# Designs tried in a protein design run: peptides against a protein of PDB entry 6B9H. Part 20

Target 1, 151 residues: chain A of PDB entry 6B9H
Amino acid sequence: AELCESLLTWIQTFNVDAPCQTVEDLTNGVVMAQVLQKIDPAYFDENWLNRIKTEVGDNWRLKISNLKKILKGILDYNHEILGQQINDFTLPDVNLIGEHSDAAELGRMLQLILGCAVNCEQKQEYIQAIMMMEESVQHVVMTAIQELMSK

## One batch from the design tools (peptide; aimed at target 1 M142)

Design b2_p17_7_s3 (made by RFdiffusion4, then SolubleMPNN; from b2_p17_7, 8 letters changed)
Fold by OpenDDE base, seed 2:
Structure b2_p17_7_s3 (fold): chain B 151 residues (1-151), chain A 17 residues (1-17)
Amino acid sequence: as target 1 above (151 residues)
Amino acid sequence: DNSLLDEFLKKVQEKAE
C-alpha cells in the first residue's frame, strides 16, 4: 500500500536499533515502540518499552499482543498529552497486521504514530524534516497528516 | 506554537486544490 510504503520511509528516518527495512520488520511492533520512545521518552519510557516483547520471531500471537499495547499507548498519549488533536475514528486492525502483515492496516498504525510526531513537544523538528522529504513520499505523508488533523 | 504546522497544513490544502 502506498500509505504504508511512504510511512515506512518516514519511520526509517528515526534510525532505531531494530530492523525496519520491510513491512514484515514492523509487524512485531518493536520498531514502532522504539520510534514512540524517541518521540516522547518521558511518556513512552523504559517501563512502557519493557512491556513490549522483543524476541517475537514469527509468532503472530505475540505480534498482536505487542501491537495492542502499542495502539493503546498511542491512543492514551493522544488523549492524555496531545489533547485529542488527531482523529482516531478509523483504527487499524492489529490482528491483520500481526497475522497477515496487512500493509494497509499497518499504514493506518504508522499514521497514528505520525500524528504523535507532528503534535509532540518536538513537532517543529519533525514537521521540518517532513517538508524536506522526497516529493512523492512527502505528498503521502502530508495527506496523512491532513486526514488526522482536519477530519 | 502551531504556526509552522498551520503553514504546513495550508500548503497541503493548496496542493490538494
Scores: peptide ipSAE 0.051, ipTM 0.683, DockQ to the pose 0.515
OpenDDE base, seeds 1, 3, 4, 5: peptide ipSAE 0.033, 0.044, 0.025, 0.028; ipTM 0.644, 0.657, 0.653, 0.633

Design b2_p17_7_s4 (made by RFdiffusion4, then SolubleMPNN; from b2_p17_7, 7 letters changed)
Fold by OpenDDE base, seed 2:
Structure b2_p17_7_s4 (fold): chain B 151 residues (1-151), chain A 17 residues (1-17)
Amino acid sequence: as target 1 above (151 residues)
Amino acid sequence: DNSLLDEFLKKVQERAE
């Protein structure tokens, strides 16, 4: 999906330790967890990160477990820190992500993370970084942000 | 506030038109 591919490119700018080259690389949630920690290390602290299982391999059950925790973290962060500035009108199906590497659902998950970035304390820096990305990616990111904040 | 975000969104939107 175009959304997923563009947001994957965006995720790669965080330069996290976990592999993040493919959609499959993101299905275990480890990259997403590391990105969230970069976005707000006080909220997504080491204790939170330690709840995410590493070295999951192809175990889709463990992937789903991680993804559920991450989704909960994002939603809680949105409520507790961001003051519900972004909406959760359509939540990603983490089962499809974990079991089938569904790119469309993964895109929705990454979109929520994008919402965290553009509304966090360091939002200006993240927005500036997005402004320097390739135009086609910027377009997708813009659309994704608008969708989150317009409703 | 979201002044920079608004500026960015406006700029990108103008490019798309």
Scores: peptide ipSAE 0.085, ipTM 0.718, DockQ to the pose 0.856
OpenDDE base, seeds 1, 3, 4, 5: peptide ipSAE 0.058, 0.066, 0.062, 0.062; ipTM 0.682, 0.687, 0.713, 0.688; seeds 3, 4 fail the geometry check

Design b2_p17_8 (made by RFdiffusion4)
Pose (drawn by RFdiffusion4):
Structure b2_p17_8 (pose): chain A 151 residues (1-151), chain P 17 residues (1-17)
Amino acid sequence: as target 1 above (151 residues)
Amino acid sequence: SSDEILEAIQESIDEKR
């Protein structure tokens, strides 16, 4: 805890098309998919993004379907591009995100996305950008990075 | 490395204090 909201501020720095003001705005997976495309457009390309349904509304089943696709992408990216540098022992429970808007599980998903950003080809720029954020957010990001980079 | 990233972020915070 104290992970979800700090990482929401970080997500907001990407200025993606979909709304990203609330925890609920993140539960359908669209913002996360758009952020991943911004992190690595060569991997999270348009063909990949097309698989994420927009205009999900309150359909939690579709939220889960989207989130499973996003988590599948992140895990594949970790394996194929990042050499398993992101710790994936505990997977976020995407069913709880969809069924209960569980912010803690959402925080775990956002931590994996942070992991992608700080290990991608543009990791220098993403880290430099974090260093300009509020100290409270940087401290939470620091803790999240320590966890996700440890073995 | 993760330690270098954390140190760099901590040094940036200390410079702003």

Design b2_p17_8_s1 (made by RFdiffusion4, then SolubleMPNN; from b2_p17_8, 12 letters changed)
Fold by OpenDDE base, seed 1:
Structure b2_p17_8_s1 (fold): chain B 151 residues (1-151), chain A 17 residues (1-17)
Amino acid sequence: as target 1 above (151 residues)
Amino acid sequence: STQDIIDQIQQAIEARK
């Protein structure tokens, strides 16, 4: 999906330690967890990150477990820190991500992370990073933000 | 605001054309 591919490119700008080249690389949630820690290390601290299992392999049950924790973290961050500045009514199906590597649902998950980035304390840094990306990626990111705003 | 973010990105897109 266009959303997933563009947001994957955006995720790669965080330069996290975990492999993040393909959709499959994101399905275990490790990259997403590391990105969230970069967005707000005080909230998504080391104790939080350590709850995400890193040695998952192809175990889709473990992937889903990680993804559920990450989704909960995003939702809690939205309520506790961002004051519900981003919408959490349309949630990604983490079962489809973990078991089937569903790109559309993964795109939704990355969109929620995008919402965290553009609303966090360091949002201007992330906005500037987006402005330096390819035009096609910028367009998709802008559209994704608009969708979050309209919900 | 979120609208300001959108406007900034839109301007960046237009500037690259």
Scores: peptide ipSAE 0.156, ipTM 0.749, DockQ to the pose 0.797
OpenDDE base, seeds 2, 3, 4, 5: peptide ipSAE 0.126, 0.128, 0.095, 0.130; ipTM 0.738, 0.736, 0.700, 0.738

Design b2_p17_8_s2 (made by RFdiffusion4, then SolubleMPNN; from b2_p17_8, 9 letters changed)
Fold by OpenDDE base, seed 5:
Structure b2_p17_8_s2 (fold): chain B 151 residues (1-151), chain A 17 residues (1-17)
Amino acid sequence: as target 1 above (151 residues)
Amino acid sequence: STQDIIEQIQKAIEEKK
């Protein structure tokens, strides 16, 4: 999916320790957890990150367990820190991501992380980074932000 | 333009702040 591919490119700009070259690399949630820690290390602290299993392999049940923790973290962050600034949205199906590597649902998950970045304390820095992206990728990312923030 | 969209998004973020 175009959304997932563009947001994968955006995720790669964070330069996290975990491999993040393919859609499959994102399905265990480890990259997403490390990105969230970079966005707000006070909230997504080391204790939170340590709850995400890193040696998952092809175990889709463990992937889903990690993804559920990630999604809960995002929703709690939106309520407790961001003040519900993200508009009404359809939640991603983490079962489809973990078991089938569903790119459309993964795109929705990454879009929620994008929402965290553009609403966090360092939102201006992340917006500036997006402004430096390749035009075609930038367009998809900006459209995704607009969907989250539109009145 | 893309630049216009960026400015509109920045404005929308501040309005929801």
Scores: peptide ipSAE 0.062, ipTM 0.696, DockQ to the pose 0.109
OpenDDE base, seeds 1, 2, 3, 4: peptide ipSAE 0.042, 0.034, 0.030, 0.031; ipTM 0.681, 0.675, 0.639, 0.647

Design b2_p17_8_s3 (made by RFdiffusion4, then SolubleMPNN; from b2_p17_8, 10 letters changed)
Fold by OpenDDE base, seed 2:
Structure b2_p17_8_s3 (fold): chain B 151 residues (1-151), chain A 17 residues (1-17)
Amino acid sequence: as target 1 above (151 residues)
Amino acid sequence: STQEIIQQIQAAIEARR
């Protein structure tokens, strides 16, 4: 999916420790957790990160478990820190991500992380990074932000 | 605001063309 591929490119700009080259690399949630910690290390602190299992392999049940924790973290962050109301926003199906590596649903997950980045304390830093991206990716990212703000 | 973010990105896209 175009959304997933563009946001994967965006995720790669965070230079996290975990492999993040393919859709499959993101399905265990480790990259996403590390990205969230970079976005707000005070909220997504070491204690939070330690709840995400790193040795997952191909175990889709463990992937889903991680993804559920990450999704909860994102939703809680939006509610508690960002003051965002996203009850009417379509949430990603983490079961499809974990079990089937569904790119469309993964794209939705990454879109939520994008929402965290452009609303966090260091939002301007992430905005500048987006402004330096390739136009095709930049357009998709912008559209994704617009969709978030319209909900 | 989020609207300002969109405007900044849109302006950047247009400036690069």
Scores: peptide ipSAE 0.167, ipTM 0.767, DockQ to the pose 0.864
OpenDDE base, seeds 1, 3, 4, 5: peptide ipSAE 0.164, 0.161, 0.152, 0.152; ipTM 0.757, 0.753, 0.749, 0.749; seed 1 fails the geometry check

Design b2_p17_8_s4 (made by RFdiffusion4, then SolubleMPNN; from b2_p17_8, 9 letters changed)
Fold by OpenDDE base, seed 2:
Structure b2_p17_8_s4 (fold): chain B 151 residues (1-151), chain A 17 residues (1-17)
Amino acid sequence: as target 1 above (151 residues)
Amino acid sequence: STEEIIQQIQEAIAKRR
């Protein structure tokens, strides 16, 4: 999916420790958890990160468990820290991500993380990073931000 | 605000053309 591919490129700019080259690399939630920690390490601290199981392999049940925790973290972050600036009108289906590596649903998950980045304390740094990306990616990112915050 | 974020990105795109 176009959304997923563009946001995968965006996710790669975080330079996290976990592999993040393919859609499959993101399905266990480890990359997403590490990205969220970079966005706000005070909120997504080591205690929070330690709740995400690493080395899950191809166990889709463990993937789904991780993804549910991450989604909850994002939603709680929006309510507790961001003051509900991001609309969660369309939540990703984490079951489809974990069990079937659904790129469309993964794209929606990454879109929520994008919303966290452009509204966090260091939002200007992330906005500047987006401004330096390739134009086609910028277009998708801009559209994704508009969809999340202008509903 | 959302509008400010979008404006910054749009201006960056315009400057690159």
Scores: peptide ipSAE 0.161, ipTM 0.757, DockQ to the pose 0.853
OpenDDE base, seeds 1, 3, 4, 5: peptide ipSAE 0.157, 0.120, 0.140, 0.132; ipTM 0.756, 0.732, 0.742, 0.739; seed 4 fails the geometry check

## One batch from the design tools (peptide; aimed at target 1 I127 M131 Q138 M142)

Design b2_p18_1 (made by RFdiffusion4; failed a check: near_copy:native)
Pose (drawn by RFdiffusion4):
Structure b2_p18_1 (pose): chain A 151 residues (1-151), chain P 18 residues (1-18)
Amino acid sequence: as target 1 above (151 residues)
Amino acid sequence: SAQSEETTNFFNDLLAEA
């Protein structure tokens, strides 16, 4: 905890098309998919993004379907591009995100996305950008990175 | 503060290693 909201502030720095003001705004997976495309458009390309349904509303089943595709993408990226540098021993429970808007599980998903950003080809720029954020957010990001980079 | 110094050092090192 204290992970989800700090990482929400970080997500907001991407200024993606979908709304990203609340925890609920993240539960359908669209903001996460758009952030991943910004992190690595060569991997999270348009063909990949097309698989993420928009206009999900309160349909938690579709939220889960989207989130499973997002998590599948992150895990594949970790394996195929990042050489398993992101710790994936504990997977976020995407069913709880969809069924209960569980912010803690959402925080874990956002931590994996942060892991992608700090290990991608543009990791220098993403780290430099974090260094301009509020100190409270930086501290939480520091803790999150320590966890996700450890073995 | 000590926490601020630790966070700053962490990100300097992280950026240097990147």

Design b2_p18_1_s1 (made by RFdiffusion4, then SolubleMPNN; from b2_p18_1, 8 letters changed)
Fold by OpenDDE base, seed 1:
Parts: sequence; structure tokens; C-alpha cells
Structure b2_p18_1_s1 (fold): chain B 151 residues (1-151), chain A 18 residues (1-18)
Amino acid sequence: as target 1 above (151 residues)
Amino acid sequence: SPLSEETRRFFQELLAQS
């Protein structure tokens, strides 16, 4: 999916420790958790990150467990810190991500993380970083943000 | 290009709102 591909490129700019080169690399949630910690380390602190299991391999049940925790964290962050209501209609199906590596649903998860980045305390820096990316990627990111802001 | 101008204006507006 174009959304997933562009947002994967965006996620790679965070330079997290976990492998982050393919869609499959993101399905266990570890990269996403590390990205969220970079976005707001005070909220997504070590205690939160430690709840995400590493070394899950191909165990889709463990992937889904991680992804559910991450999704909850994103929703809680938006409600508690950003004061933003996320429309449940656009929530990703983490079961499809964990079990089938569904790129479309993964794109929707990354879109939620994008929402956190462009609304967090360091939103100016993240927006400026996006503006330095490839123009085609910027366009997809723009569309993704517009969809989030439409509520 | 139209694409670059569209995205530039969008993110500049987003920055202005921040």
C-alpha cells in the first residue's frame, strides 16, 4: 500500500534500534513502540516500553498482543496528552497486522503514530523533518494528516 | 512543481497553526 510504504520511509527517519526495513519488521510492534518513545519519552517511558515483548519471532499471537498495547497507548496519549479525539472508524485492525502483515492496516497504525508526531511537543521539528523528505512521500504524508484532521 | 508547492503550502500552514 502506498500509505504504508511512505510511512515506512518516514518511520525509518527515527533511526530506532530495532530492524525497520520491511513491512514485516513492523508487525511485531517493537519499532512502533520505540518510535513512540522518541516522540514523547515522558509518556512512553521505559516502564511503558518494557510492556512490549521483544524477540517474538513469527508468533502472530505475541505480535497482536504487542500491537494492542501500542494502539491503546496511542489512543490514551491522544486523549490524555494531546486532547484530541481519534475517530474509532479509522482504527487499524491489529489482528490483520499481526497475523497477515496487512500493509493497509499497518499503514493506518503508522498514520496514528504520525498524528502523535505532528501534535506532540516537538511537532515543529517533526513537521520540518517531513518537509525535507521526498516530495512524493510528503504528498502521501500530507494526505494522511488531512484524513486524521477531518475527524 | 504543483506537487511540491501543494505540500509546501500545507506544511507551512500546519507550522503556522502550531
Scores: peptide ipSAE 0.668, ipTM 0.934, DockQ to the pose 0.840
OpenDDE base, seeds 2, 3, 4, 5: peptide ipSAE 0.668, 0.666, 0.668, 0.667; ipTM 0.934, 0.933, 0.934, 0.934

Design b2_p18_1_s2 (made by RFdiffusion4, then SolubleMPNN; from b2_p18_1, 6 letters changed)
Fold by OpenDDE base, seed 1:
Structure b2_p18_1_s2 (fold): chain B 151 residues (1-151), chain A 18 residues (1-18)
Amino acid sequence: as target 1 above (151 residues)
Amino acid sequence: SAMSEETRRFFEELLAKA
């Protein structure tokens, strides 16, 4: 999916420790958790990160467990820190991500993380970084942000 | 390009609101 591929490119700019080259690499949630920690290490602290299982292999049940924790973290962050600025009426189906590596649903998950980045304390830095990306990626990111901010 | 100008204006406005 175009959304997923563009946001995967964006996620790669964080240079996290976990492999993040393919859609499959993101399905266990480890990359996403590490990205969230970079976005706000005070909220997504080491204690939070330690709740995410890192060695899940192809176990889709463990993937889903991680993804559920991450989604909850994102939603809680939106409510507690960001003042509910992100429209989350359409939540990603983490079951489809974990079991089937569904790119469309993964794109929705990454879109929520994008929302965290463009609304966090370092929002200016993340926005400016996006402005340095390829035009095609910028366009997809713009559309994704517009959808998130719409009420 | 039109797309480039559109995206530029969008993010500049987003920065202005930040």
Scores: peptide ipSAE 0.636, ipTM 0.919, DockQ to the pose 0.854
OpenDDE base, seeds 2, 3, 4, 5: peptide ipSAE 0.632, 0.631, 0.631, 0.632; ipTM 0.918, 0.917, 0.917, 0.917

Design b2_p18_1_s3 (made by RFdiffusion4, then SolubleMPNN; from b2_p18_1, 9 letters changed)
Fold by OpenDDE base, seed 1:
Structure b2_p18_1_s3 (fold): chain B 151 residues (1-151), chain A 18 residues (1-18)
Amino acid sequence: as target 1 above (151 residues)
Amino acid sequence: SPLSEQTRQFFEELLAQS
């Protein structure tokens, strides 16, 4: 999916420790958790990160468990820190991500993380970083932000 | 291009709101 591929490219700019080259690499949630910690390490602290199981392998049940925790973290962050600036009317189906590596649903998950980045304390830095990406990627990211912040 | 100008304006406005 175009959304997923563009946001995967964006996720790669964070240079996290976990492998993040493919859609499959993101399905266990470890990359997403590490990205969220970079976005706001005070909120997504080490204690929070330690709740995410590593070395999940191909166990889709463990993937889903991680993804549920991450989604909850994102939603809680939006409510508690961001003041509900992002729209969560369409939540990603983490079951489809974990069990089937569904790119469309993964794209929606990454879109929520994008919402965290462009509304966090370092939002200026993340916006400026996006402006340095390929124009086609910027366009997809723009559309994703517009959808998130529309009421 | 229209695409590049559209995206540039969007993010500049987003920065202005931050």
Scores: peptide ipSAE 0.668, ipTM 0.935, DockQ to the pose 0.880
OpenDDE base, seeds 2, 3, 4, 5: peptide ipSAE 0.667, 0.667, 0.667, 0.666; ipTM 0.935, 0.935, 0.935, 0.935

Design b2_p18_1_s4 (made by RFdiffusion4, then SolubleMPNN; from b2_p18_1, 8 letters changed)
Fold by OpenDDE base, seed 2:
Structure b2_p18_1_s4 (fold): chain B 151 residues (1-151), chain A 18 residues (1-18)
Amino acid sequence: as target 1 above (151 residues)
Amino acid sequence: SPESEKTREFFKKLLEEA
């Protein structure tokens, strides 16, 4: 999906420790968890990160378990820190991500992380970084942000 | 391009609101 590919490119700008070159690399949630820690290390601290299993391999059940924790973390962060409401009916299906590497649903998950970045304490830095990306990627990111703000 | 300008203006506005 176009959304997933553009947001994958955005995710790569964080330079996390875990491999993040392909859609498959993101399905275990490890990259996403590390990105969230960079966005707000006080909230997504080491104790939170340690709840995400890193040695998952191809075990889709473990992937789903990680993804559920990450989604819960994002939702809690939005309510507790950002003071924003997320529509539950538009949430990503983490089962499809973990079991089938569904790019469309993965895109929805990355979109939620994008929402965290552009609304967090360091939002200015993340917005400026996006403005330095390729124009085609910026356009997709803009559309993704607009969709979030309309909810 | 018009698309490029609209995108740039969007993020400029978003930055001003930050």
Scores: peptide ipSAE 0.670, ipTM 0.940, DockQ to the pose 0.876
OpenDDE base, seeds 1, 3, 4, 5: peptide ipSAE 0.670, 0.669, 0.670, 0.669; ipTM 0.940, 0.940, 0.940, 0.940; seed 3 fails the geometry check

Design b2_p18_2 (made by RFdiffusion4)
Pose (drawn by RFdiffusion4):
Structure b2_p18_2 (pose): chain A 151 residues (1-151), chain P 18 residues (1-18)
Amino acid sequence: as target 1 above (151 residues)
Amino acid sequence: STEEAEETKNFFEDLLAE
């Protein structure tokens, strides 16, 4: 905890098309998919994004379907591009995210996305940008990175 | 508070150097 909201502030720095003001705004997976495209458009391309349904509303089943596709993409990226540098022993429970808007599980998903950003080809720029954020957010990001980079 | 800020700053300098 203290992970979800700090990482929400970090997500907000991407200024993606979908709304990203609240925890609920992240539960359908669209913001997360758009952020991944910004992190690595060569991998999370348009063909990949097209698989993420927009206009989900309160349909938690579709939220879960989207989140499973997002998590599948992150794990594949970790394996195929990042050489398994992101710790994926504990997967976020996307069913809880969809059924209960579980912020803790959402924080875990956002941590995986942070892991993508700090290990991608543009990791220098993403790290430099974090260094401009509020100190409280940087500290939480530091802890999140330590966890996701450890073996 | 100062010690925590210094630790966080050093962490990100080290991370960026990588």

Design b2_p18_2_s1 (made by RFdiffusion4, then SolubleMPNN; from b2_p18_2, 11 letters changed)
Fold by OpenDDE base, seed 1:
Structure b2_p18_2_s1 (fold): chain B 151 residues (1-151), chain A 18 residues (1-18)
Amino acid sequence: as target 1 above (151 residues)
Amino acid sequence: MKKKQEETRQFFLELLSQ
């Protein structure tokens, strides 16, 4: 999926501690949680991060549990901090991500994280960083942002 | 610069202005 591939490249720019080289690396939610903490460490603080189970291996049930917590965190962040600036009409299917490593659904999850980045306190920094990425990635990111902000 | 590429650049410039 083009969306997932481009946003995976974007996620890699955060240089988190967890492995983030493949789609499979993201399915347990650990990378996503660490990225969210970088985006807003006051909201996604250590207490929040500690609710995400590490070392889940191939346990898709634990992956789904993590992903559900992350999705809730994103939606709560959007409501409480961002002022509902992103459209959650089409939520990612975390079951497909956890159980099948579904790239399309993972792309939608990463898209929500993108929404957090381009609307957070440091949004200018993240937008400028995106503008330094490859043009093909920028185009996909643009489309993803447009979709998030549309009604 | 291609039209598509310029449109993308302008999108982010406009986003930065918000």
Scores: peptide ipSAE 0.682, ipTM 0.935, DockQ to the pose 0.867
OpenDDE base, seeds 2, 3, 4, 5: peptide ipSAE 0.680, 0.678, 0.678, 0.680; ipTM 0.935, 0.936, 0.936, 0.936

Design b2_p18_2_s2 (made by RFdiffusion4, then SolubleMPNN; from b2_p18_2, 9 letters changed)
Fold by OpenDDE base, seed 1:
Structure b2_p18_2_s2 (fold): chain B 151 residues (1-151), chain A 18 residues (1-18)
Amino acid sequence: as target 1 above (151 residues)
Amino acid sequence: MEKKREETKKFFQELLAQ
């Protein structure tokens, strides 16, 4: 999926501790949780991060559990901090991500994280970083942001 | 291609202005 591939490239710019080279690397939610902590460490603090299980291996049930917590965190962040600036009409199916490594659904999850980045306190920093990426990636990211902000 | 690139650039510039 083009969305997932472009946003994976974007996620890699955060240089988190967890492996983040493949779609499979993201399915346990650990990378996503670490990225969210970088976006807003006051909200996604250590206590929040500690709720995400590490070392889940191939246990898709644990992956789904993590992904559900992350999705809830994103939605709560949108409500409590961002002021409903992103559209959650089409939520990612975390079951498909955890059980099947579904790239399309993973792309939708990463899209929500993108929404957090471009609306957070340091939004200008993240937007400027996106503007330095490859043009093809920038275009996909633009489309993803437009979809998030549309009603 | 050039139009597409310019459109994308303009989008993010406008986003920064918000």
Scores: peptide ipSAE 0.684, ipTM 0.939, DockQ to the pose 0.971
OpenDDE base, seeds 2, 3, 4, 5: peptide ipSAE 0.683, 0.681, 0.683, 0.683; ipTM 0.939, 0.939, 0.939, 0.940

Design b2_p18_2_s3 (made by RFdiffusion4, then SolubleMPNN; from b2_p18_2, 11 letters changed)
Fold by OpenDDE base, seed 1:
Structure b2_p18_2_s3 (fold): chain B 151 residues (1-151), chain A 18 residues (1-18)
Amino acid sequence: as target 1 above (151 residues)
Amino acid sequence: MEELRQQTRQFFQELLAQ
């Protein structure tokens, strides 16, 4: 999906330790967890990150378990820190991500992470970084943010 | 294309202003 591809490109700008070149690379949640830690290391701290299994392989059950924890973390962050600034009525189906590498649902997951970035303490930094990306990516990101902020 | 680019830039500029 276009959303997933554009947000994958955005995720790659974080230069996390975990492989993040393909949709499949993101399905275990490790990249997403590392990105969230970069966004707010005080909230997504070492203790939180340690709950995410890193040696998952092709075990879709473990992927789903990780993804559920990450989704919970995002929602809690939105409520506790961001003041519920993003719309969570359309949640990603983490089962489809973990079991089938569903790009559309993965895009929705990355969209939630985007919401964290553009609303966190360092939001100015992340917004400026987005403005330096390719125009086609910027447009997709804009649309994604608009969807998140709509009530 | 030009209009879309300008709209996108304006969107993020306004987002930065918040």
Scores: peptide ipSAE 0.688, ipTM 0.943, DockQ to the pose 0.928
OpenDDE base, seeds 2, 3, 4, 5: peptide ipSAE 0.685, 0.683, 0.684, 0.685; ipTM 0.942, 0.942, 0.942, 0.943

Design b2_p18_2_s4 (made by RFdiffusion4, then SolubleMPNN; from b2_p18_2, 9 letters changed)
Fold by OpenDDE base, seed 1:
Structure b2_p18_2_s4 (fold): chain B 151 residues (1-151), chain A 18 residues (1-18)
Amino acid sequence: as target 1 above (151 residues)
Amino acid sequence: MEEERKKTREFFEQLLAQ
């Protein structure tokens, strides 16, 4: 999916410790958790990050467990910190991500993380970084942000 | 393509201004 591929490219700019080269690499949630910690380390602190299991392997049940925690964290962050700036009426299906590596649903999850980045305290930094990316990626990111804010 | 690039740039510039 174009959304997933573009947002994967965006996620890679964070240079997290976990592998993040493929869609499959993101399905265990570890990369996403590390990205969220970079976005707001005061909220997504070590105590929060420690709830995400890092040694998951191919266990789709553990992947889903991680993804559920991450999704909950994003939604809580939106409510508690961002003041409901992200529309979450259409949530990603974490079961499809964990069990089938569904790129479309993964794209939706990454879209929520994008919403966190462009609304957080350091949103200027992240927006400026996006503006330095390839035009095709910028266009997809723009559309993704518009969708989050317009629903 | 040039028009789309302009629209994209303007979008993010406006987003920065919020």
Scores: peptide ipSAE 0.689, ipTM 0.943, DockQ to the pose 0.959
OpenDDE base, seeds 2, 3, 4, 5: peptide ipSAE 0.687, 0.687, 0.687, 0.687; ipTM 0.942, 0.942, 0.942, 0.943; seed 5 fails the geometry check

Design b2_p18_3 (made by RFdiffusion4)
Pose (drawn by RFdiffusion4):
Structure b2_p18_3 (pose): chain A 151 residues (1-151), chain P 18 residues (1-18)
Amino acid sequence: as target 1 above (151 residues)
Amino acid sequence: SSQLDSILTSLQESIDSS
């Protein structure tokens, strides 16, 4: 905890098309998919993004379907591009995100996305950008990176 | 790892400089 909201502020720095003001705005997976495209458009390309349904509303089943696709993409990216540098022992429970808007599980998903950003080809720029954020957010990001980069 | 140490040190130095 204290992970989800700090990482929501970080997500907001991407200024993606979909709304990203609340925890609920993240539960359908569209903001997360758009952020991943910004992190690595050569991997999270348009063909990949097309698989993520927009206009989900309150349909938690579709939220889960989207989130499973996002998590599948993150894990594949970790394996194929990042050499398993992101710790994936504990997977976020995407069913709880969809069924209960569970912010803690959402925080874990956002941590995996942060892991993508700090290990991608543009990791220098993403780290430099974090260094400009509020200190409270940086401290939480620091803790999150420590966890996700440990073995 | 060295990458992790670098990242955490750089973030901490940025906070101390603010």

